# Peptides against a protein of PDB entry 6GMG: the designs that were tried, part 23

Target 1, 331 residues: chain A of PDB entry 6GMG
Amino acid sequence: DSDDRVTPPAEPLDRMPDPYRPSYGRAETVVNNYIRKWQQVYSHRDGRKQQMTEEQREWLSYGCVGVTWVNSGQYPTNRLAFASFDEDRFKNELKNGRPRSGETRAEFEGRVAKESFDEEKGFQRAREVASVMNRALENAHDESAYLDNLKKELANGNDALRNEDARSPFYSALRNTPSFKERNGGNHDPSRMKAVIYSKHFWSGQDRSSSADKRKYGDPDAFRPAPGTGLVDMSRDRNIPRSPTSPGEGFVNFDYGWFGAQTEADADKTVWTHGNHYHAPNGSLGAMHVYESKFRNWSEGYSDFDRGAYVITFIPKSWNTAPDKVKQGWP

## One batch from the design tools (peptide)

Design b1_p12_2 (made by RFdiffusion4)
Fold by OpenDDE base, seed 3:
Structure b1_p12_2 (fold): chain B 331 residues (1-331), chain A 12 residues (1-12)
Amino acid sequence: as target 1 above (331 residues)
Amino acid sequence: KPRKSGKNLEPP
C-alpha cells in the first residue's frame, strides 16, 4: 500500500557510507546508506557536494524508479526507448520449436518472444544513439542548432532515425526535459546537457482487451522495436503487471535500472543501480534496499517481466549523477 | 538471485 511509504531521513553531508554487502553478484545496501554514498559520489553540482534534498529523498523512496528519478531529475517518461529483437530467431523457433512438457502454446509463444530480445544489442543501440546525441549537443547553443547537428550526424551514419518525424520523441526529448529549461540547468543551451541511459523492465501483456493468455504469458507482438531505428513505442506501457498464472501468485509492475553515462566499453562491466521496492520501514515490505548490479545481473531481470527497454534522457553536465566511471559498492 | 519483493510506486 502506498500509505506505508516513508521518506528516508536526511543524512549529514560528511557521513561516509557503511560497506555494501555482496548479494548474488551485486552490491547491496539499505536506502539510508545509499543516500550517504550518493552525497559523496553523485551529489555534486558544479563540483560541489550537495546534501540530498527532502524532495530528492522523497523521489528515491518510491523504489527502483526512485533511483532513476533522483539521478535523472525527473520521473521517467520512457518516451525514447530502444530494444533489439531477432525476428528471424523468433519465426524460426515458432516454426521449428515445440512447447516444453506442460507448457501451453501461449506460454511457449510468450517465452520464445521474450528470448528473441537481445538485451546487449538493445543496450548497445541506446549507447550508440546517446553518443550521436552527445556529439550533436557539444557545439549547439540553441535547440535549432542541436537538431541540425543531430540530423547531420544521422545522415553521415546513414541511420534510419534521420527519417523520424520532427515531433517524434527522438527529436522532442531534449525540449521536453525540465532540467534543460531550468536556469541552473541547461538554461536552454544544449551544450550544457548530456544524454544518459536508464533501463525499464515491464510486462508485454498489458492490453486488457486481449486474451487472458497474453496477460498471463506475454503478448509476442507487443513492444517490439521498429526495424532500423530500434525505437520501441512505449505508449501502451501503463505499468500493468503480469497476470497470475496460479492462485496466490503476484507480479511486480516494473523495474528500473540507472546506468547514466558510463564510458566502460565492455557492457558486462557496466554498473546498474536499482531498488527492490518503495521504502516502507514500518510496513510489510520493509526498508528499501539499493543494488548495484553488473549488466549480466540487471539484464537477466525477473519472471515478472518479459520486456526490457533502454531509454535515453538528458541531464545537465554540471550534475555528477552520471559519471564516466561507476564503482560497484563501497568502498 | 532474489526475487523482486514488492511494488514500486508511481508519483501522485
Scores: peptide ipSAE 0.338, ipTM 0.914, DockQ to the pose 0.647
Fold by OpenDDE base, seed 1:
Structure b1_p12_2 (fold): chain B 331 residues (1-331), chain A 12 residues (1-12)
Amino acid sequence: as target 1 above (331 residues)
Amino acid sequence: KPRKSGKNLEPP
């Protein structure tokens, strides 16, 4: 497939979006129309609407990751990732379950591992941690104050994250956020920042030194959360897709969904924004489309992926890319 | 260079 990625053109600041198309419980639109919505709803800096810059439009054109990129202000590093895995379910199913008709042992084990992840609990854990972080940020005017507040909050909740090393991604995430250091961003003031969430879907069987079966059907032991904390070591995620199981089969490298900082308590009512592929209006893939999905549709994922993670990062409170309420579609 | 999505499928 020819790499024919194109940066979408600028949209006038005051141009209203066309109506989104309903699609299997989701709202769908072309990327150009999403830019129009973004400018009306999400573009605000210090309460002022902004035209999406050429740089931001270029980021967006990368597809699903581009949606997260433009809204978070940085390319995803995925260092502070959470998931939930039911170890007892996994062990019991391996012991007592049987492969389906035509299913290999490796395929069975990979499927059982995939099914042992709980997406709702993983998301809830990330929201819990983001809330703790937001409380720690609220009155902290330097990093030291933030870290002290964070440790106190974790101690009060008896959270296992209190035992993480000071150099861990958990404690270093804020200082490693570019927008925290920017004069027009956080300006090194934690109280100007807020925690936000996005999700990544990816393949577990990425180790090239492992068996072919793990690359085809998944590695049951890979990318599990640590007990107590829910932290996932993402260091081995190199965006390597699933290996084909039949001739001509191909899989995608990843999927990203943007949640931000919605306050909706019902997980099923939360809105996740994601893209189908990179923008190639003159190529075989065609124009990029943007989807706004409810959690059920997002968390279902694709057969390309057997892992999901919920990642925390930070944005300035002056940005409106992560509002308390997100409306699906337009109007 | 950041990786781009190669997905060409619509969400179910």
Scores: peptide ipSAE 0.122, ipTM 0.830, DockQ to the pose 0.148; fails the geometry check
Fold by OpenDDE base, seed 5:
Order: sequence, then C-alpha cells, then structure tokens
Structure b1_p12_2 (fold): chain B 331 residues (1-331), chain A 12 residues (1-12)
Amino acid sequence: as target 1 above (331 residues)
Amino acid sequence: KPRKSGKNLEPP
C-alpha cells in the first residue's frame, strides 16, 4: 500500500556511513545510510557539502526511481531514451529457432525479442550521444548557440540524429530541464549544464487492449529503437507491470538505475545506483535498501521486465551527483 | 540473485 511510505529522517551532515554489505556482487545498504553517503560524496553544490533536504528525502523514499530523482533533480520523464536491437538476430531466431519444451509460441516470441536487445550497445549509444551533447554545451552561453553547436557536431559525425525534427525530445531536452532555468542551476546558460544518463527497465506488454499473451509474455514489436538514431518512443510506457502467468504471481512496475556521468571506459566497471522499493519501515515491505551494482548486475535485470532504455537528461555542473568516478559501497 | 521486490511509486 502506497500509504505506508515514510520519508526518512534527516541525517546529521557530519554523520559517516556504516559499511555497505556485499549482496550478489553488488553493495547494499539501508536508505538512511545511503543518505549519509550521499551527504558525504554527492551533496556538494559549488564544492560545499549539503544536508539532504526534506524534499529530497521524500523523493528518495519512492524507491528505485527516487535514487534517480534525487540525483537528477527531477522526476524522470524518459523522453530522450536509447536502446540497441538486433533485427537480424530476431528474424533469424524466429525463423530457425523453436519453442523450448513447455514454452508457448507467444512466450517464445517474447523471449526472442527480449534477447535481441543489446544492453551494452544501448548504453554505448547513450554515452556517445551524451558526449556529443556535452561538447555542444561547453562553449554555448544561450540555447541558440547550443542548438547550433549540436547540429554542427552531428553533421561532422554524420549522425542520423541530425535529421530529427526541431521539436523532437532530442533538441528540446535542455530547455525542458527545470534546473537549466534555475538561478542557482544553469541560469539559462548551457555551458553550466552537463548531460547525464540513467536507465529504466520496464515491461513491453502494457497495452490493455492487446492480447493476454502480449501482456503475459511481452509484445515483440513494442519499444524498439529507431534505426540509425537508436531513439525509443517511450510515450506508450505507462508504468504498467507484467501480467501474472500463474496464480499468486506479481510483477513490479519498473526499475531505475542511476549512472550519471562516469568516465570509466569499460562498461563492465561502471557503477549503477538503484533501490528495491519505496520506504515503508513500519509496513510489510520494510525499509528501503539502496544498491550499487556493476553494469553486469544492473543490465541483467529481472523477469519482471523485458525492455531496457538508457535515458539522457541534464544537471548543473555545480552539482556533484554525477561525478567522473563512482566508488562501489563504503568505505 | 534475489528477485525484484516491492513496488516503486510514481509521484502523486
């Protein structure tokens, strides 16, 4: 019950975190302890540590999405999303493959579609685009200059994104970022902003008017990236979970992982921060836990989800919520 | 690997 959600209490600014515990290749801690780490490592504005505000603690309490929310400064809109899909693999497996023993045709097609997404290539595409955007931001002091720089960068790289409409999420993303307009944020100066990345896992079979099989086993045609750009139309993502396949089975609506702006070239060494559920210390779910996972553990996902997207947004450079290096756990 | 547990919420 969403009514069981509690905002974690304030932590003293000088309170050091307790050690994280290892959990299946990831570092795990309770949300209160993550707040302590966040205040020591990620809270800095213009080089000064800050206590996590009540508003930020409330955002964090919403679970995995709360981790992305507190670090990005806004609730995820997911408008600028990227993925990679191997169409040839998909077609070949459908043609030459066969359902496993006990697997229905719909289950087979859903599984083959899920397996045809390449999480590493999707992540790499998002990083590539974020790098282009960061170059366009660096020397731009107004939005017009940023857009001109971006178009030039895309033309130089012969990137298919150069053909996107001016009204597309790609070109409108910066102007639609609240922190860009804030006096203590970007103050309408693109050069004060940087591109950051988070990831969302979700279910493809969200159309309630579709077949029961698509809702149970996935929609093989849903949420595929556009060829050349890698852009995913997220407009049909309504946070609807997978339908149960057996009595008593239940699935979670989504998972969010925060990457930020790490410079680690090896994808497998990148750290992703995420939560298990909303904070309900007095409820059946219990206290929220925060995980710091390597890419392998993040990208593996859960059976609850058959789609992944890598999303670009922006934060002020004065924030330390997206440092170049992220250390897993504590100390 | 533990299964994903609990609900993640949308803002009101």
Scores: peptide ipSAE 0.301, ipTM 0.905, DockQ to the pose 0.696
Fold by OpenDDE base, seed 4:
Structure b1_p12_2 (fold): chain B 331 residues (1-331), chain A 12 residues (1-12)
Amino acid sequence: as target 1 above (331 residues)
Amino acid sequence: KPRKSGKNLEPP
C-alpha cells in the first residue's frame, strides 16, 4: 500500500554522519544518515550549510527519484535526455546472431536491443553537451545571450544540436527550470546557473497497445537516440514497469542516479547517488537506503530495465548539491 | 502526484 511512505525526521544541522557500509563496491547508508551527510557536504547555499527542510526530506523519501529531486531542486522531467545506440551492432546481431536455448524471438530481439546501447558513450555525450552549455552560461546575463552563446558553441563544434528547433527541450531547458527564475537561485541570470546530469533507468516496453511480448521482453525500437544529436524522446516514458514473464514476478518502475557536475575525467571513477525505494520504516519495504556507486555499478542497472538515459538539467551555482568532486561514503 | 520508487533494488 502506497500509504506507508514516511517523511524522515529532521536531523540536527551539526550532526555528523555515521560511517557508510561497504556493499558490493558501493557505499550504503540509511536515509537518515544520508540527510546528515547531505547537510554537511551538499546543503550549502552561498557557502552556508543548511538543514534539510521538511519539503526536501519529503522529496527524498520517494526513494531513488527523491535523491535526484532533492539535489536538483525539482522533480525530474527527463526532457533533455541523451543515449548512445549502435545501430550497426543491432542490425548485425539480429541478422547473424541466434536466440539462446529457450529464448523466444521477442526475447532475443529485446536483449539485442538492450545490448546495443552504450552507457558510457551516452554518459560522455551528456557530459559533452553539459560542458557546451556551461560555457554558454558563463558570461550570459540573460536568456538571449545564453542562447546566442550556445548556438555559437555548437557551430564551432559542428554539433548537430545546432539544428534543433528553438522550442526543443534543448533550447527551452533553462527557461523551464524553476530555480533559474528564483530570486535566491538564478534570478533570471544564466551565469548564475550550471548544467548538471542525472541518469534514469526504465523499461522500453511501456506501450499498452503493443504486443505482450514487447511488454515482457522490451520494445527494440523504443527510446532510441536520434542520430547525430543523441537526444532521446522521453515523452512515452510513463514509469510503467516491465510486465511479468512468470507468475508472481514483479518489476520496479524506474531507477534514478545523481551525478551532478563532477569533473572526474575517468567515467569509471565517477560517483552516482541513488536510493533503493521509498521510505517505509514501518512497512514491508522498510527504511530507505541511499547508495553511492561507481559508474560501473550504476550503469549495470537491473533486469527491470532495458533503457538508460542521461539527462541534463540546471541548478544555481550557489548550491553545493553538485560539487566537482564527490567522495563515496563517510568519512 | 510524483511517482514513488519501486521495491528493494538490492545490488546484484
Scores: peptide ipSAE 0.148, ipTM 0.835, DockQ to the pose 0.155

Design b1_p12_2_s1 (made by RFdiffusion4, then SolubleMPNN; from b1_p12_2, 5 letters changed)
Fold by OpenDDE base, seed 3:
Structure b1_p12_2_s1 (fold): chain B 331 residues (1-331), chain A 12 residues (1-12)
Amino acid sequence: as target 1 above (331 residues)
Amino acid sequence: MPLASGKQLLPP
């Protein structure tokens, strides 16, 4: 029930976190303890730690999306999303593969499509693009300079993104970032901003005009990346969960994982921060828990979802919500 | 057992 969401109380600025609990290869803690960690590690503005504000605590209380929200400074728009899809694998498996025992044709096609996405390559593409963007930002003191730098970088790399329209989410993402325009943020200076990454898991079968089978088992053609660019059109993502396949079955709408701007080259060693649900300490869901997962644990996802996208947004360099190194758990 | 997820809220 949306009405049972509670904003976590303030934590004293100097309160140290309790140790995280290991859970299935993850580090787990209750939301209040994450706030303590966040204040010690991620809260810094211009090198000074800050108490998490009531507004930020409210954002965090929304669950997995709240973790991304508090760290990115805005509710995810998901417009600049990347993925990798192996079209040849998909075609070959559909042609030569067979449904499992008891598996319907629609279930088979949905599964094959899901399995044809490469999470590691999708993540790598987002990191590559974020790196290009960061180079374009570095010495750009206005948006025009940023865009010119970006186009030059893309041309030098022969990247298909150079052919995107000026109105594309790729080119408009910076100007559409609230913190870029804020006086204490970017102040319209691209060189004060950096690209950051988060991931969204969601369901492909969201088209209400499609077959029931697509809503239950996935839409094999939905949310594929464009060839060459890796861009995913997220315009049809309406946060609609998977349809039940059996009585009493229910699925969640989405999952969000925060990566930020870690410099760890080995994808398997990167840390992803996410929440289980909105904070409802007096409700049926209970208190929100925050997880810090390795990439393998994050990218595995859940049966609720058959798509993963890696999204680029921007934060001010003065924020410490996206440090180069993230340590899993506490201490 | 895998972690359980609950319904994530959208901003108001």
Scores: peptide ipSAE 0.041, ipTM 0.780, DockQ to the pose 0.598
Fold by OpenDDE base, seed 2:
Formats: sequence, structure tokens, C-alpha cells
Structure b1_p12_2_s1 (fold): chain B 331 residues (1-331), chain A 12 residues (1-12)
Amino acid sequence: as target 1 above (331 residues)
Amino acid sequence: MPLASGKQLLPP
């Protein structure tokens, strides 16, 4: 599927980006121009601009996931994921709602489940947790101190996450972050790290042992957040696309959007960076494009997906891939 | 191997 993927060429460190193009409320550019912007804005290590390495360019070439990959420093593992699901809405709509004309029961249930997720509340939960984590990191010089701080913060807030197992993705996320262990990264010092957020859109009906209807129209019970914590068990996410409902129909495996650590309190003003597809300038898909979208544009998603999750990971504070403020487009 | 995205952004 990605045999025609090409690594974008290097861009000179001092090369300024061309202007981005407006696209339905988004800012759009070709991947090479994003590399130029990235080098000017996001490449900084300890305040010094860096040329995007060949390895980073290769990561980026993977498409939407590549944008998150290059900015987070690792391929997304999606273990620490949050969402919000309105159980009462779901039950009420199932009880009182009716399938649309021509809509099967399975289609109806899948749609109602999709509509019962609140992307804004899911994002807000992830931001809340990231804030707690950042407070726990601030003065912690070893993992033990971080975990102790985290537990104290959770206790003070009466957060249900305090009851999570020590081996849960919540408590293990920092230690499982490669950049935390790197000498030029965290160097095993939590205070050198910060929590960051990205989002994944994916399909719920991934269980091959389930009914064909669930694979086509969604699994209403899959990938729901746990009550109180908002944690989503992502272990069953295997990047399996939605099954076609008609001949010739095809769906994409996932979408990833990079948020980082923006401090903008208004969710609607936050910027999400994502790619359309892997870079195939000589292939049928063409060159990869990078989009900077507002939250509304990001959270709308596509028919390919019926789940959204907001994932927390960590990067070194010395990296500028997750600045407090992100400007859409260029200049 | 990491998976690549084949998604095309469709206009809304």
C-alpha cells in the first residue's frame, strides 16, 4: 500500500516557507513547505533551530501519523487515550429514536453511538489530565517523585485516575517514552519533560469475529471511555478500516492530529496539524499535504471513522514541537 | 513496520 512512498528531500535550514493556502477554514501546504515551516518554528532544541533529519523526514512521509510522529519523536502507541461518551444520550436515542428511511438497525445503532461521543469534552479531559501531569513533572527529578506527585494531585482533585493500577498506561506512560530516557531528552529527569496531546480518529468495528454489520456500520459498544476516568482501552485498535458497504467503496485506516501543548483556553481556537496521506509524489495519491486546522475542522472527522480519542504522551521541554501558541498557516 | 495513512482530505 505504501510501496510508492518517498522521503521528502532536505530543505535548507534558512529557507523560509511559502505562504499556506486557505482550504475550508484550514491552512494547507505541501509537505516540503511544511518542513520549511517546521525548521523555522518547531525544530528548536534548546533554543537552536535544527534541520529536519533524514529520519524525521522519513517519519513525516507516512502522512497524518507522520506529522504526529515527527513532533512527538515516536510512532504513536495510543495507550493513554481519553474520550467522553454520553451514556444517557445514547440510551435515550436508542429507545426513542428511529432508523432513518433505508437505515438498518445496525446503521442506526452505529450512528447513534458515534453521535454520543463528545469530542470537545474528550479533548477537555485530556487537557485536564495533561495539566495534572505537568504539575507532577515540574519538580520531580526521578520517576518515583513524579508518581508520588501525580498521586497527590489526583487525590487532591478526587480524580478517579488515582485508582488506576500502577501498571496502567496512565502511570507507565512517562517511563515508556523513549525521549524521557535519552541523554539529550529527559535524561530520566521528569522535570525536563512535558505532557502533550494528539488525537486519533479510527473505526470502532475492527473485531473480525464480530458481525459484518458491526464492521460496516460500527460497534456501538467498542472503545467507550471508562466512567470517571475517561480512559479508552485502545488495545483492540489494530488500525483496521471500516468495511465497505457497497462495491468499490474503501475507507482509510486512521487519522492523526497534532495539538501538542497549546495554552489557548478556547478549544475552538486551538490548531491541529495533520497530513492527508503518505508522500507519493510519483504515485496516484500524489504529494503529501499538511493541514493546520481549527478544532472544529479536526473534530468533524470523516465517515471513515466513528471514534475519536485524545492521547497524552511526553516530549522534552527543550523541544519546540509543542509550543504554547501555534499560528495557523504562514506567515 | 509503521503503518502509513492513505487518507485523502475531502472537502466538507
Scores: peptide ipSAE 0.107, ipTM 0.808, DockQ to the pose 0.152; fails the geometry check
Fold by OpenDDE base, seed 4:
Structure b1_p12_2_s1 (fold): chain B 331 residues (1-331), chain A 12 residues (1-12)
Amino acid sequence: as target 1 above (331 residues)
Amino acid sequence: MPLASGKQLLPP
């Protein structure tokens, strides 16, 4: 029950982290030790270390979403999401493939749809778009200049995003970012902002009006990216978990992974930061742990989820929550 | 209200 959630205590600003524990290609630590690392590495505002505030510690205590929340400065809205779906693979597997032994038709279709998403291509699309946005931001001192630059960059690349409506999440994302409007943030100056990326894993079968089979095994037609743009309509994502397939089975609502703005060109070498659950040191779930995973470990996901999206948002360049290089673990 | 995650990592 969410009632067992506790805000982690403050850590002294100068307290160094304890070593992280390696775990099958991941680095793991308890949430309090992540706060120590965060204060040493990611807390900087205008080059000065900051103690994680009570508000930020409260955000962090929410689990995997809390890691993205504290580093992005806002609760994820997931409006500017990208994915890659291989329609030809999907059609071919449905036509030529067969259900496994004991697999229902609905289970087969849900699995084939899940397998037709390419997490690496989805991530690369988000990185491509974030790069275009960062170029558009660099010398833009008002939103109009940013939008003009963005349209020019997209035209030069012959990108289908140039045809999106001015009211789309793509063009409205910057103006809808609270830190863009803050005096100590962007101060309405696009050149003070940078694009950052996080990922969300979630369940496709969230429509309560759909069949029970779609809720149990996935909706093959839900949350597909638009052709050409790669944009995913996330409006139907209401954080509804997968329905149980057997008595006593339970699934979780989502997973969030923070990437930020790493410059590592090899996707497999990128580091994703995420939490296991909300912080409940006196409850059945126990203390929250934070994981720094390689892309392979992150993109593998769990049986709880059949969709992955890569989301773009913005943070002030003065924040150090999205450095060019992320080192896994401590030291 | 912000939603919390109840996810638990399973060992590989």
Scores: peptide ipSAE 0.046, ipTM 0.780, DockQ to the pose 0.141; fails the geometry check
Fold by OpenDDE base, seed 1:
Structure b1_p12_2_s1 (fold): chain B 331 residues (1-331), chain A 12 residues (1-12)
Amino acid sequence: as target 1 above (331 residues)
Amino acid sequence: MPLASGKQLLPP
């Protein structure tokens, strides 16, 4: 936590947002104006608009992770994560490719590994799994019924996830969701819940016992998806930034993007909501800004990160934080 | 404790 982080003030429930501003193909606004939009569009509980609570405003103030936090209802645990990695491309490029002028071998290998991840296929895998989960939830009134439905769905699709252990994050994700147990949430009824998706960008070279080169240029073997399932072991993600490659260079810990449960089939037309940094209106970073980006803008990422994961969690169906359609900007 | 983002978004 930064000591200069401030909770944004409350906004009247009936206050309409000011227009968003275009910013490099995305829509941008200050955090207080996003609160206004959120109250008009995403705040609904059982069909009724709600003012964003002080607790929710505090969560939001944490920056990019705060956007995911306020919309999912919990701080991201990242346990059920998916990605896609092209092993053949990776091996072929390592064998036949050459380092660029001035590029070290470690830098070359790290870059080739980064480029071997397919963000679109990773996202599609998460959407596929979320769809299977939603079908399993639909008529399940207890966890046992949900798990039985899930196993049947996976068997019918011949999905490798059917072979996961009962203790796997895949099977335990619902029961580990706080809002599932809440009286005004799921109330232990799976049919009241739906699967939602967010994404995390992070650095692969987080192992402090590894070489300095891996910390600077990436660990080519870290955070790869398991074959068949697409599951990524996120247990080694400790939010450690990339190590500087030159004096004065600095990198940040992570980026989070909220997708929710959009039904748009074209990945390129999906909208991802994220923040630039924690809210510090009186600090050096200034006020937090919220961005609504298309998938192209989101998946491009930054040099700070060489991994992307697409994570599944759950929210109550009574919440409107994950609507079928998301509009970019305002109006 | 939850961690905050100190990231400044860069232009693409």
Scores: peptide ipSAE 0.126, ipTM 0.816, DockQ to the pose 0.143; fails the geometry check

